# Ledger of designs, part 91: peptides against a protein of PDB entry 7PB4

Target 1, 105 residues: chain A of PDB entry 7PB4
Amino acid sequence: KMLNIKEYKEKLLSTLGEFLEDHFPLPDRSVKKKKKNIQESSVNLITLHEMLEILINRLFDVPHDPYVKISDSFWPPYVELLLRNGIALRHPEDPTRIRLEAFHQ
Target 2, 218 residues: chain B of PDB entry 7PB4
Amino acid sequence: DALQMAVGYFEKGPIKASQNKDKTLEKHLKTVENVAWKNGLASEEIDILLNIALSGKFGNAVNTRILKCMIPATVISEDSVVKAVSWLCVGKCSGSTKVLFYRWLVAMFDFIDRKEQINLLYGFFFASLQDDALCPYVCHLLYLLTKKENVKPFRVRKLLDLQAKMGMQPHLQALLSLYKFFAPALISVSLPVRKKIYFKNSENLWKTALLAVKQRNR

## One batch from the design tools (peptide; aimed at target 1 F103 H104, target 2 K152 R155)

Design b2_p30_3 (made by RFdiffusion4)
Pose (drawn by RFdiffusion4):
Structure b2_p30_3 (pose): chain A 91 residues (1-28, 43-105), chain B 212 residues (1-189, 196-218), chain P 30 residues (1-30)
Amino acid sequence: KMLNIKEYKEKLLSTLGEFLEDHFPLPDVNLITLHEMLEILINRLFDVPHDPYVKISDSFWPPYVELLLRNGIALRHPEDPTRIRLEAFHQ
Amino acid sequence: DALQMAVGYFEKGPIKASQNKDKTLEKHLKTVENVAWKNGLASEEIDILLNIALSGKFGNAVNTRILKCMIPATVISEDSVVKAVSWLCVGKCSGSTKVLFYRWLVAMFDFIDRKEQINLLYGFFFASLQDDALCPYVCHLLYLLTKKENVKPFRVRKLLDLQAKMGMQPHLQALLSLYKFFAPALISVKIYFKNSENLWKTALLAVKQRNR
Amino acid sequence: MNLSENASDEDLVVTLEEISMRLYIAAMQS
């Protein structure tokens, strides 16, 4: 059961990364890829379940933040505009 | 054959400026509906015309008439429905066309050969609940399509939030009752749906439905 | 990707599937 989940997770991750690079590229400060941004969000969601917010730095491309906001992937902090969290789809 | 000429004409897409082209388009569309309302269309022709109508090609009236004449002689391929969902995801489709398609998918539900690959698109179907123009028809579709495996906690939470936003709507209440039946531990809280008139009810389709 | 070890693989799969689907819809509509 564990190995099956692992194989599925790795396949889903690799295909997601390819899809991101194919459909959501950077234009050319130092910006990070959308993949790294999603990784930071996923890591913070499970590492700190009581505060899953991550600060928005200059490396976050505003179009990526707005993309994640429009599609119900990322959520804004009720008071602090510099923080965003990942939607907890697992619950 | 008389119908294949119209299928090929619609596969060629829209053509030049109209000198006599309006009459040609009308003749081809009349031929298709005559065949559809007399004895029905085959699976291949339906696969072609449904996806042509749900694409950006041709105007709204042509797509509306094509959707209103999408009557199967036997069955409907599921792969055609998958491509149709995909064309919906493209977004170059009219709202009224989307409503008509969901109405058609509800009406033609028992004429799709397989529904497992359609159920795999439950997420795409569920995401359309945000749109309050598609909400009743999407709820009617999900009432038919929902299995036990589809009742996920996230979806229950989002459906409860939508109920709180819109109120206890009939279609939302029916879908929520189905979710309660399938997963009572995730939440506490088929049949009549408004605007559920079968627009595609020909006599032969009626005999086939009764034979079903 | 280097994912959190504090997360179960099932929860990661559920989250990733939703992300993948929603980004697919966004790409299609673009």

Design b2_p30_3_s1 (made by RFdiffusion4, then SolubleMPNN; from b2_p30_3, 13 letters changed)
Fold by OpenDDE base, seed 5:
Formats: sequence, C-alpha cells, structure tokens
Structure b2_p30_3_s1 (fold): chain B 105 residues (1-105), chain C 218 residues (1-218), chain A 30 residues (1-30)
Amino acid sequence: as target 1 above (105 residues)
Amino acid sequence: as target 2 above (218 residues)
Amino acid sequence: MKLSEKASLEDILTILEEIYLRLKIAALRA
C-alpha cells in the first residue's frame, strides 16, 4: 500500500511538471528585440514549478509564517495566476508576500 | 441563416476590409439578441458566443451585450461554462463583465446539462468571494454547488474571516448555514436559523425569458 | 520537485492534486 502511494506521488509530480512546461512556460528570452535602452535587468525568472516548490515547502517548514516574499525572480503573470486561481494568498498587511493556500487543512 | 452569419462573424472576427465595421458589428449583435430573447440559442451557439464574450476579443460594451443574450433554447453545455470560467482567470474581462457572468451562471444554473465538471471549479468560485462586487453572487452559486466534500476547514476559516470583515451578510449567512449543515463540527458559532434564505439575485435579468424557455420545452 | 520532509505524504498529495486541478482549469484558455 505505501509503495503504491509513493509511486502515485512521483507520477503526479512528473505529470504536473510536464503540464507546467507545456501550458505555462516562461517567455522565451531569445526574442530580445534590441530596443537598446531597456537595461537588461538580468533577473533570472524561476519556473512555475520552482515557484510552487518554494511555496509548498514554506507552508510546511514555517507553518506559523508560511509567507514568501515576492522577488524579482517571480514572473508577475505566475503570481497573478496563483492568486486568481486561489492557489496562493496575498498577505493582508504586506502585498509583497504570498502564501500557498492550506488545502490539506 | 442570419443567426449563423452573426455567430460566424463573432467567431472569425471582423473582416479587415469593411469600412462600416461598427454597423456590421451592431447588425450581427442585434441579430443574436433578437433570436436569443425570442427563441433562445442552441448549445453550440452559446458555446461560441460565451467564449467570445469572456476572451477579450471585443470591447466591454459588446461583451456585456453578448452575455446578456446568452439565453438557452434548451440546455447549456457544461463544457461551455468550464471554458468560460477559465477566461475569468486571464483577467481580460472587466469587473462588470465578471459580475454579469456570475449573475448569468446563477440564473442559468438549472439549464446546464451536467454539474460534475462545474463542481470541480468550486475552489475557483470560492476564491472570488474576496471580491466585494462578486461576493453575493458567488455565495449564491456556492450555495447551489456545495456538497459535503467541499466543506473543508480552510474554507470555513475563510468564510468566518469574510464575515468578520463584511459583517453578517445574508448571503454569507446562507452559505455558512449550509456549511454547518454538512459539517457541524467545523462551525462552533451559533448561526441564526434563517427559515428563508434570501439571495438578492432572486430577480434576475432573464426571469421572463427563462420562464418562456421552460414553457416551450414542456 | 524536492518537497519538505515535514509534510505527510497524504498532505502533499492533497495539495498537489488541488493545484494540478486548478491549473488544468486555468489552462483551458482557448
């Protein structure tokens, strides 16, 4: 029974990963239309998969303060996607912080 | 026919070459409106037009008029509703369009052929409770959708937080009473036993049209 | 995805299933 649940978890993670890559990829950096003056803010955007990992881990590692600060690596459309779909919540007093919704509670 | 041409226009978009784009748009919109209010629309026509209204392909005025005439001849496909809800998350529609959509969804709820996939959208609807403009209509929708399996501790906390913020709103009380019915252990607060659940949306824009649809399908 | 060891397997599955479902719905964007 336990082996089947672990296998199911791994299958779910792999399926989710593929799904995120297919449906919510990062914008391709290659279309640098050289408009000269936009300072290449070399901010490395993280994938939606990495963002979810951070949020899930924070929820369990620091349950009394499960909020993550939105960094420049957080692609704004991903933040909006998570908030609009009720996957994440904005901190009531600090709009720069978000948490995962505690679906297990 | 005129309706097929109108639906086709909205689906394909305005042909670039017409000097009279606005007159053509208005003509086709009036065609859809006239048929919808007189006879209702086929499920396929609603599928196309509902997606168009929420996709942001046209301006807010056009989208509002399309949504107002999403009256079924018989049934609305659940798939059409699922696709429509997905557009709400994209943010291409105005706040007023979102309000109108939820009003429409509540009014048309009985005309949706199946509810299985819509029930899976429960969490999306629940997230929209935080919008003060949507909250009354979302509560009504959730009241229609809520099953025992949807009543979770985190949702109870959210409803109680909303009640603390907004006060004891009748629509929130209605939903909380239903939650307490399904999961009395999660709601320790004494809720007033309201014998009559009053949602403001008892008077929907489509009341007369939907009565006519029901009469034609008897 | 490396997930916290503090989370039960059941909790993780519940969260992942809910996230996946919600994102599927979000992706139904025509």
Scores: peptide ipSAE 0.644, ipTM 0.587, DockQ to the pose 0.529
OpenDDE base, seeds 1, 2, 3, 4: peptide ipSAE 0.641, 0.638, 0.631, 0.637; ipTM 0.432, 0.576, 0.581, 0.577

Design b2_p30_3_s2 (made by RFdiffusion4, then SolubleMPNN; from b2_p30_3, 11 letters changed)
Fold by OpenDDE base, seed 1:
Structure b2_p30_3_s2 (fold): chain B 105 residues (1-105), chain C 218 residues (1-218), chain A 30 residues (1-30)
Amino acid sequence: as target 1 above (105 residues)
Amino acid sequence: as target 2 above (218 residues)
Amino acid sequence: MKLSEKASLEDLKITLEEIFRRLLLAAQRS
């Protein structure tokens, strides 16, 4: 039973990873070239996969304070995607902090 | 208070379908509607009123109005939903009431406190896919409920048969895509990725109320 | 993705499935 759950989890992770790469890729750095005036934020954006990893881990590692501070590495459209679809919640008093929804509760 | 009196009227009041012209009925119905849309209803009030709306105690018009104002203050009890589904099995409610109930269930899904018993009703909901009027909303509900354990070969076959009969409906495609995710070996058919798959916005009836509930529960 | 060792496998499964469900729906609407 436990082995089957582990294998299934790994399959879910793999499938989710592929899905995220296909449907929610980071914007190509090349699109920055045309509009001159947008300050090249030198900040390395993380993938949606990495963002979810951070949020999931924080939820389970620190359940009493499951919030993650939104850094400059968080692509704003990903944050909005997670919030709009009920995957993440914004902190009620600090809009710069988000948490993963506790789906297991 | 006025709400308690109104709920009490519906619970204990005359079983006879008082004609829509009953001033007392209308007064109590308006009281429930007003509180529900402004503040939401307590879980206990929803339990009572939801049961009444589906029991056939009142006429279809009254039942429809009650069901439309089943807006929670905080949460809906899973037990209330299970009881409501049991009334669907008895068949005393109209087809329009059934449609409205499934729309309500989808719209209020996140406010239901637990899903364990509802998940056990998966087979019942799946059987309701055969009803053309219910199918879009049932697909949406099943999309919310489906676990890997629910994805069985016979259900895949039924969904594909429905697709063959009804065509490539967006709601059916959405459910099939989820099934393919959980059990890719069971679905050999290439689902066209490019078709915008969307569920009918069942939440539209309660959009303003749902926003208010979400704000209160934050 | 390296996931927390503090979480049960079942909780992680539920979480991942729900995330996928919601993102799949979002992708289909786009």
Scores: peptide ipSAE 0.598, ipTM 0.811, DockQ to the pose 0.309
OpenDDE base, seeds 2, 3, 4, 5: peptide ipSAE 0.590, 0.528, 0.597, 0.555; ipTM 0.804, 0.752, 0.810, 0.775

Design b2_p30_3_s3 (made by RFdiffusion4, then SolubleMPNN; from b2_p30_3, 13 letters changed)
Fold by OpenDDE base, seed 3:
Structure b2_p30_3_s3 (fold): chain B 105 residues (1-105), chain C 218 residues (1-218), chain A 30 residues (1-30)
Amino acid sequence: as target 1 above (105 residues)
Amino acid sequence: as target 2 above (218 residues)
Amino acid sequence: MNLSEKASEEEILEILEEIKQRLQLAALRS
C-alpha cells in the first residue's frame, strides 16, 4: 500500500510538473522593457512548481506559522492564480504573506 | 430528525395557526442553535437558513439569531453566499443584520468552498465602504478578496477620499497597504508600515465555534 | 519537488491532487 502511494505521488509530481510547464510557463525574461534608469534588479523568478513546493513545505515544517513571505522572485500572476483558485490564502494581518490552503484539514 | 423539522419550519413556515406560534418558533430556533454550535450545520442547511435570515421572512431578532448560528460542519456553499449578498441588495434586512452578515462572511471566509463568484461581487462590496457601520468589515472582506486586477485608479481615489473623510483608520490602512502592494504607482502617499494589520476582529462571535469546527475536521 | 519529511505520503498526495485539480480548472478558464 505505501509503495503504491509513493509511486502514485511520484507520478503525480511528474504530471503536475509537466502540466505547470505547459499551462503556466514563466514569462520570457526577454521583456526587458527598455525603460532606462531604474536598476532592473534582475529578479530571478521562480517557477510555479517551486512556489508550490515552498508553500507545501512551509505548511508542514512550520505548522504554527505556515505563511511564506512573498518575495520579488514570486511572479505576481502566480500569486494571484493561487489565491484566486483557493490554493493559497493571504495572511489576515500581513498582505506580504501567503500560505497553502490546508486541504487535508 | 429535530434539525430537519426545525429547518423545515423556517423554510415552509408554520403549517397550522397554532396558538403557541412563539413557543414553536423558539423551540426550532433552539434546535438549530444547539446543533450549529455543537456540530455545525450542513451546507444545505446553511443555504436554507441563511437565505431565510436575509429575506425578511421573520423579524430582526429571529434573523439575527439564525445568522449567528450559521456555523458550518464542513463547508459553506459559495452559492449560498452569493444568494445572501443578493438579499442585501434588496434591502429587506436591517442595518444590524447587514453588519452581522459581513462579520459572518469574514469569519467564515475560509469555510466557503469557492471564491470565484464572490470575487465577482468585489464591486458590490467596495460600494458598501461608504457605510460607516459596514466599512471596517467590508475593508476586511476586501482585504481577503483583493487581487491586482481589482486595484484600479478610481478605487484608489475612493479609498483616499474615504480616508480623508474618516481619518486614517486601521482597516482602511490595511486595505490601502494591500492596494499599494499590488499597485505602488497608484498610491504615492507613504503609508505607515504596520507590522500587524488590525481589523476589528476582537469580537469575533464565532471564534470558539470556528475552533471547534477546525478541531472536528482535523 | 523535495517535500517535507514531516508530511505523510497520504497528506502530500491529497494536497497535490487538490492543487492539480484546481489548476486544471484554472487552465480551462484562462
Scores: peptide ipSAE 0.552, ipTM 0.396, DockQ to the pose 0.346
OpenDDE base, seeds 1, 2, 4, 5: peptide ipSAE 0.539, 0.544, 0.538, 0.538; ipTM 0.405, 0.424, 0.710, 0.722; seeds 2, 4, 5 fail the geometry check

Design b2_p30_3_s4 (made by RFdiffusion4, then SolubleMPNN; from b2_p30_3, 11 letters changed)
Fold by OpenDDE base, seed 5:
Structure b2_p30_3_s4 (fold): chain B 105 residues (1-105), chain C 218 residues (1-218), chain A 30 residues (1-30)
Amino acid sequence: as target 1 above (105 residues)
Amino acid sequence: as target 2 above (218 residues)
Amino acid sequence: MNLSKKASLEDLKIILEEIYRRLLIAALES
């Protein structure tokens, strides 16, 4: 039983990774070159894959406070995507914090 | 039993050390085929095998044979279908496998336990209309799924553009007629009143097997 | 993904399947 679930999980992760790269890529840094005056926010945006990893890990590592603080590395369209589709929830008292929905409970 | 061993083989994959990999694969595939065509498969068996057939774990010939024997004993789980559709997005299956999957989905539509999540995939299915090989089957699927809320101006434009490109295909006319029924203001074009909506592929590969399933479940 | 060792394989399966399903739906509505 465990071996089958492990192999399935690895396949699911691989499939999800490919899907995220194809359908939810980060915006190319190259387009911002022309308008000089917007401060090159040197902030490295994380992928949607990395964002999901953080949220999943927080849910299990700190189950009593499963919320992650939204940083400048979080691309706003990804945050909105997760919230709008019920994948993540905003903290009721702190709009700068989000958690993964506990789909396993 | 032999079926559980066969499903377990496909789920776990071939044990690397077997010298007779092809003979073992063929044995298990025949076991699944025999049970599926005789009795149908349980929802759990379909869940496992359908996912395998679309995951790219095996070659196209094996995937095609697995899909052809995805015959339910009673019902198919909607979750199994959603997982299967998810594999279509990552491009791991051949064009022929995609065609077979849509044919299967249309044929098995009444055996799927729920439709709520499948209805949310409407936009995905609609995007596949541009594939000439998929278009007839996708039109049939969309004809089964379409609700008033799905009929949008941009989808009407896309269907009319397809009709301009491909001509007045019977499957496309059936879908446009349904769209006109739900939203007459969006379709000014006079559509021929076809008394009988028929999709050319009303004869599916599983017709006889599915009749037998319906008789056993009465 | 390097996923937490505190999560069961079953829980991770359920979560990943649901995330994938919802993101698939979202990609198709855009």
Scores: peptide ipSAE 0.648, ipTM 0.542, DockQ to the pose 0.316
OpenDDE base, seeds 1, 2, 3, 4: peptide ipSAE 0.544, 0.542, 0.558, 0.647; ipTM 0.730, 0.722, 0.707, 0.585

Design b2_p30_4 (made by RFdiffusion4)
Pose (drawn by RFdiffusion4):
Structure b2_p30_4 (pose): chain A 91 residues (1-28, 43-105), chain B 212 residues (1-189, 196-218), chain P 30 residues (1-30)
Amino acid sequence: KMLNIKEYKEKLLSTLGEFLEDHFPLPDVNLITLHEMLEILINRLFDVPHDPYVKISDSFWPPYVELLLRNGIALRHPEDPTRIRLEAFHQ
Amino acid sequence: DALQMAVGYFEKGPIKASQNKDKTLEKHLKTVENVAWKNGLASEEIDILLNIALSGKFGNAVNTRILKCMIPATVISEDSVVKAVSWLCVGKCSGSTKVLFYRWLVAMFDFIDRKEQINLLYGFFFASLQDDALCPYVCHLLYLLTKKENVKPFRVRKLLDLQAKMGMQPHLQALLSLYKFFAPALISVKIYFKNSENLWKTALLAVKQRNR
Amino acid sequence: STVTWSSEAEALLYQKVEELVEVEAEFREL
C-alpha cells in the first residue's frame, strides 16, 4: 500500500512539475519558480500545522500569488497581508 | 448521405460572409434535427456535434440548436462527455450553453454507455458549485453521479459553507442528504429538481427510456 | 503586473494541487 502511494505521489509530482513549466513560466530581483513556491507552501502546511502561513517576499511573483488566490489554492491571512497559507485539502 | 454532409459542413467551421450561407447553414441544421427527432443520432455524430457546439466555433443560436437536437439513437460514448467537460473547462462557452449542457447531461444520463470515467471528473463537476447560475443543475447532476468514494471531507466542508452562504436550497439539501447517507460520520444532513423538464423527450427516446 | 492564463490550465492546476496535498497527508500517516 505504501509503495503504491509512493509511486502515485512521485508520478503526480513529476507530471505536475512538467505542467507548471509548460503552462506557468517565469517572465524571463531574483524570482523563484511556482514549483518552489508550492513546495514552500506544502512544507509549511505540514511542518507547522498550527501556523501554516508563510511571509510573502520579493521573490514571490505577484501574478503567481494572485493565481494561487483566485483558484482556491492559497488563502490570505485575515489581518496580515504579507502572509498566505495553503488550503488544507486533506481535511 | 444527407446527414454526413451536414456533419462535414459543421466540421469545416464557420465560413465566409453570408451571401447564401445563412440558408445553407439552416438547411444543414434542419437536416440534423430532422434526423435527430425522427429516429435519433449515432454515437459518432453525437461525439462530433456536441463538441463542435461546446467549442467557440459558431454562434450561440447554432450551438443551442445543436444541443437541443443531441438525441441518441442508441447510446452516448463517455469519451464524448469527457471531451465535452474538457471544452467546458476551456471557458469559451456561453453560460446559457453551459446550463443547457448540464440539463442535457442530466436528461441523457441513462444513455451513456459507461459512467466511471465521467465519475472521475467529479472534481470538475463539483468546482462548478461556485457559479450560482449553474448551481441547481450541477447539484442535480452530482445527485445522480455521486458514489461513496466521492464524499470527501473537503467537499462536505465546502458544501456546508455553500449551504450557509446560499441557505437551505432544495438542490443543496438533496445533495447534502445524499452525502449524509454516504458518510454520516463527516456530517449529519432525489428527487424533484426545478427546471428539470426533459427538453429532449422525443417519442423514440421515450420508448427507449421505458425499455431501460 | 498582471498576467493572464487559460481557464483550462487554471482548472487543471487546481485539481493537481488538490490531489497532491491529499496524497502528501496520506503518505505522512503511513

Design b2_p30_4_s1 (made by RFdiffusion4, then SolubleMPNN; from b2_p30_4, 15 letters changed)
Fold by OpenDDE base, seed 2:
Structure b2_p30_4_s1 (fold): chain B 105 residues (1-105), chain C 218 residues (1-218), chain A 30 residues (1-30)
Amino acid sequence: as target 1 above (105 residues)
Amino acid sequence: as target 2 above (218 residues)
Amino acid sequence: PTVEYSEEDKVTLRLMVEELVILEAELRKL
């Protein structure tokens, strides 16, 4: 039973990865070039997959404080996507922190 | 015909920078309003105009008037509703337009041809319960949509938390009662036995129009 | 430029994440 669940989880993670690459890609680095004056903050944006992984891990590893601080590596459209679609919740007292929805509870 | 010209105007947008833009807009808007209230609109016309009303293409006053006249002649396409909800996610419409949309959706619920895709949006609608302005109308919508499979422990907790914050609101009580019906083991709290389920503003803006639609479809 | 995602994609995303969370919870109970 455990093995089957693990295998299914891995398959789902793989499917999610492919799905996110196809439907929720990061903006091409090339689009940043045209407006000269925006300080090219060399902030490496993480993928939506990586963001979700962080949120899932935090939910289970620290269940009493399942919130993650929004960093500069979080692409703002992804944050809004998760919040608006009921995937993530903003901390009630700290708008810079978000958590994954506890779908298992 | 005049309606096709009006719909085409809203779809394509104003062509010329003419000083008479506002008069032309008003003329076409009145045409749509008149036809919608007298005869209803075809599903295709609703598809076009509903998306326009929520896209932010026009000002809030115009969008509000368009949305108020989204009265079907016969049916509303589920696809039109799904597209409309997608625009809510983008956030180009005002808060008042969102409220009006949910009121419209509840009012027109029986005229939507299918519910399969709308049911998949259950989680999105449920998330909108956190908006105090939307909460009464979202509860009503969820009351219409909720199936046994939608009743999850985390959603029960969210509803109870909302009740703790907002008090025993009739619309929350109605939804909780339905949840208890589907999953009595998840709700240990005794709910008051209310003989009448009522939602705030159950009398919709379209009451007369909806009666006319039902009469035409008999 | 506001990134616009299809409604279908957003629903699919939510469902996949929900399932992952459920599976993770099951694995941690074992």
Scores: peptide ipSAE 0.641, ipTM 0.435, DockQ to the pose 0.403
OpenDDE base, seeds 1, 3, 4, 5: peptide ipSAE 0.642, 0.637, 0.640, 0.642; ipTM 0.428, 0.470, 0.473, 0.438; seeds 1, 5 fail the geometry check

Design b2_p30_4_s2 (made by RFdiffusion4, then SolubleMPNN; from b2_p30_4, 14 letters changed)
Fold by OpenDDE base, seed 3:
Structure b2_p30_4_s2 (fold): chain B 105 residues (1-105), chain C 218 residues (1-218), chain A 30 residues (1-30)
Amino acid sequence: as target 1 above (105 residues)
Amino acid sequence: as target 2 above (218 residues)
Amino acid sequence: PTVSYSEEDEVMLRLMVEELVILEAELRKL
């Protein structure tokens, strides 16, 4: 039973990864380098997959404080996507923190 | 079914000039209240009754009681909320009913099936911040709805003007903090780092009912 | 550019995440 669940989880993670790459890709870094000297601090955006992994891990590893601080690596459209779909919840007292919905509870 | 008869009564209105109009109304209202608090209402029933409560078809007392029992069994249709907001524009409901509606909308926010159309109403909700009675609840709603694309310079100015008018209200500060998060360049003012965002009525009128709904849907 | 996602994709995303959370919870109970 445990093996079957683990295998299914791994399959689902793989499927989710492919799904996210196809349907929810990061904006192409085709920032046409027009030479204007603005140090666009190339904020390394994380994938939606990585974002979800962080949120899931935090939910289970720190159940008493399941909130993750939104960093500059969090692409704002992904944060909004998760919030509007009820996948994530904003902290009631800190708008810079979000948690994953506890679907297992 | 007693509930279907009650909903039908509110939808169609009283058929016969029965001398006991008030007793019949009270009977049907109690039926709706009892079912709503015990089991919740179906999305279709909420659609009908929510529109009735805001249409001005009945008196304020009846509308208030109907709105207080708009408890979902599972979900609330976004379309029902959009229709309800359309009735707010017509202005046939009392100020107290409007306040109660925004309280309800905040309380039931997680039970609304979709948010796309509600997000399109952002400008309408934002305009309602000018109503001092609505402002605390509208701020809470906007705190839930606000996306980066909603944070515009003109809205920042309006929020700062409201803060200047009514003081540093916790609900305004919460919304401004969210705006600063999305658009730090638009808010140069050092907002006092309030450690805690407090919206009025963290204890909504439906707290017990919502817990029961969440338990049934698990 | 407002990234527009299809409604179907957003629903699918939610369902997949929900299932993943449930599976993770089951694995941690074993």
Scores: peptide ipSAE 0.645, ipTM 0.429, DockQ to the pose 0.308
OpenDDE base, seeds 1, 2, 4, 5: peptide ipSAE 0.634, 0.639, 0.642, 0.637; ipTM 0.561, 0.478, 0.461, 0.485; seed 1 fails the geometry check

Design b2_p30_4_s3 (made by RFdiffusion4, then SolubleMPNN; from b2_p30_4, 15 letters changed)
Fold by OpenDDE base, seed 5:
Order: structure tokens, then C-alpha cells, then sequence
Structure b2_p30_4_s3 (fold): chain B 105 residues (1-105), chain C 218 residues (1-218), chain A 30 residues (1-30)
């Protein structure tokens, strides 16, 4: 039973990975909008896959405080995507923290 | 041009024309198909041809072929969709055409310019859940269309009744999951483990064509 | 520019994540 669930999870993760690459890719760094002063925020953006992994892990590893601090590596459109579609919730007192929706509860 | 002549033929052409008997019809149909799959159709062309496909003016085979090539170059007008749904109410199209229409509507959902009027047809679509042949596709459409204001107690009851009748189908489960999201107090259903609840994109006849359309519009 | 995603993509994403969370919860009970 456990093996079957693990295999299914792996398959789902693989499917999700492909799905995210197809539908939710990061913007290409090459769109150098020539406008001078936009600080090329040298910050490496993480993929939506990586973001979800962090959120899922936090949800289960620290269930009493399942919130993740939004870093500069979090692409703002991804954050908004998760919040608007009921995948993530903002901390009621700290807008810089978000958690994954506890779908299992 | 050849496309305009073809569209004009279908708009003004003979009632109950048969593909097998009319070389002219076949020629024009091929013209529409070729342009649609290569470049997509203008919103005005889709407006005309979509209505024709659902009006019963031509035979089922012709209607099916027309509907299959309703690929937009840019956008589909919401008005065209509303008119098309009105033809469904009249019931002059075959069951297979209805199924194809819902599949088309799901596939083209994001290419429709507005959704406000379509959302007003929510009740009509929801009523179509009772048709076993349409149910999976209607669920998918509702899954895309549903807003919080659409989630009502009586609809929840109907979905649960449908679940009791047909079991926990993936398409129904997806819709119920969405309903639970919008109205958690109305639905206490848990999702079963190991059942895929998402809709497979592999069944979209227009996937490749629509990808090409998106690339051209960038 | 506001990144626009398809309704299909957004809603499928939610379903996949929901399923993943449920699966993870089940695995942790074992």
C-alpha cells in the first residue's frame, strides 16, 4: 500500500513538473528591458516547482507554524497565482509569510 | 478570397446539404479546414460557421467537420458562444455534435473574449449534467466557469445525488473539489487517494493548433 | 505586465497540488 502511494506520488510529481514547465515557466532573463535604472535584481528566482516543494515541506514538517517567509527568490506573479487560486494563504498578521492550504484537513 | 467564398456558401448554401453528393460543398469545406488549421479563423468567420454547425442547416457529418475547424486566429466572440448555446436549446443538432461542442468550448475557453454572458448560462450548463453522454464534458466546462456565486445549496445537492448515482468520477470529483473551495461549509467530501481528479489535456483535438495560435499572437 | 495564465492551467494547478498534499498526508500516516 505504501509502495503504491509512493509510486503514484512520484508519477504525480513528474506530471506536475512537466505541467509547470509548460504552463508556468519563469520569465527569460534575456528580456533585458533596456530601461537603465531597474536594478537587475541579481536575485535568482526559483521555479514554481521549487516554491511548491518548500511550501509542502513546511506544511508537514512544521504543522504548528506552516508559514514560509516570502523571499526575493519568490517571483511575485507566482505568489499571486497561489494566493488567488486558493493554493496558498497569507499570514493574517504578517503579509510577508504564506502557507500552503491544508487540503488534507 | 477562397475562404470568403466558402463561408458565403455555408451561410447562403442549400438546406440539408449532404457532403457525399456535393463536390462544391466538399471543396468549400476543405478550404475552411485548411485555413483554420494553418492560420485560424477570424472571429466573424467563427461566428458564422459556428452557428451553421449547430443550426441543423447541414448534415451531422458536415456540422462535425465545421465544428472541428472552429480554430480562432485570435479570439472567439462571447456572443458567438451564446448564440451557439441557444441552438443547443432548440435541439436541431445531434448528440455527438453537442458533445463535440462542449469539448470545443472547454478547449477554446481562454480564447473567448469575455465570460460574463456565458456565466449567465451557468444554470443551463448545470442542467445538462443529467445527460450521461455530456456529463464529463459539462463538468469540465463548469470546472472552468464556476464562480463563488454559482455555488448554491441546491446545486451541491444535485452534484451529490449525481455522485450517488454514478460514483465518484474524476470529472465530478474535480467539480466538487472546486465547489468545496468556494463553499467549504456546503461540502464535507474528502478526496480519495490515488484517483486522478484533474482533466487530461491529451484529449484536446485542438492542442497543437492552439499552441501555434498562441505562438503567432505573441 | 500582469502575467495572465489560462483558467485551465490555474485550476489544474490547484487540483494537482491538492492531490499531492492529500497523498503526502496519507504517506505520513504510515
Amino acid sequence: as target 1 above (105 residues)
Amino acid sequence: as target 2 above (218 residues)
Amino acid sequence: PVVEYSEEAKRQLRLMVEELVILEAELRKL
Scores: peptide ipSAE 0.683, ipTM 0.893, DockQ to the pose 0.414
OpenDDE base, seeds 1, 2, 3, 4: peptide ipSAE 0.667, 0.661, 0.669, 0.672; ipTM 0.878, 0.870, 0.880, 0.883

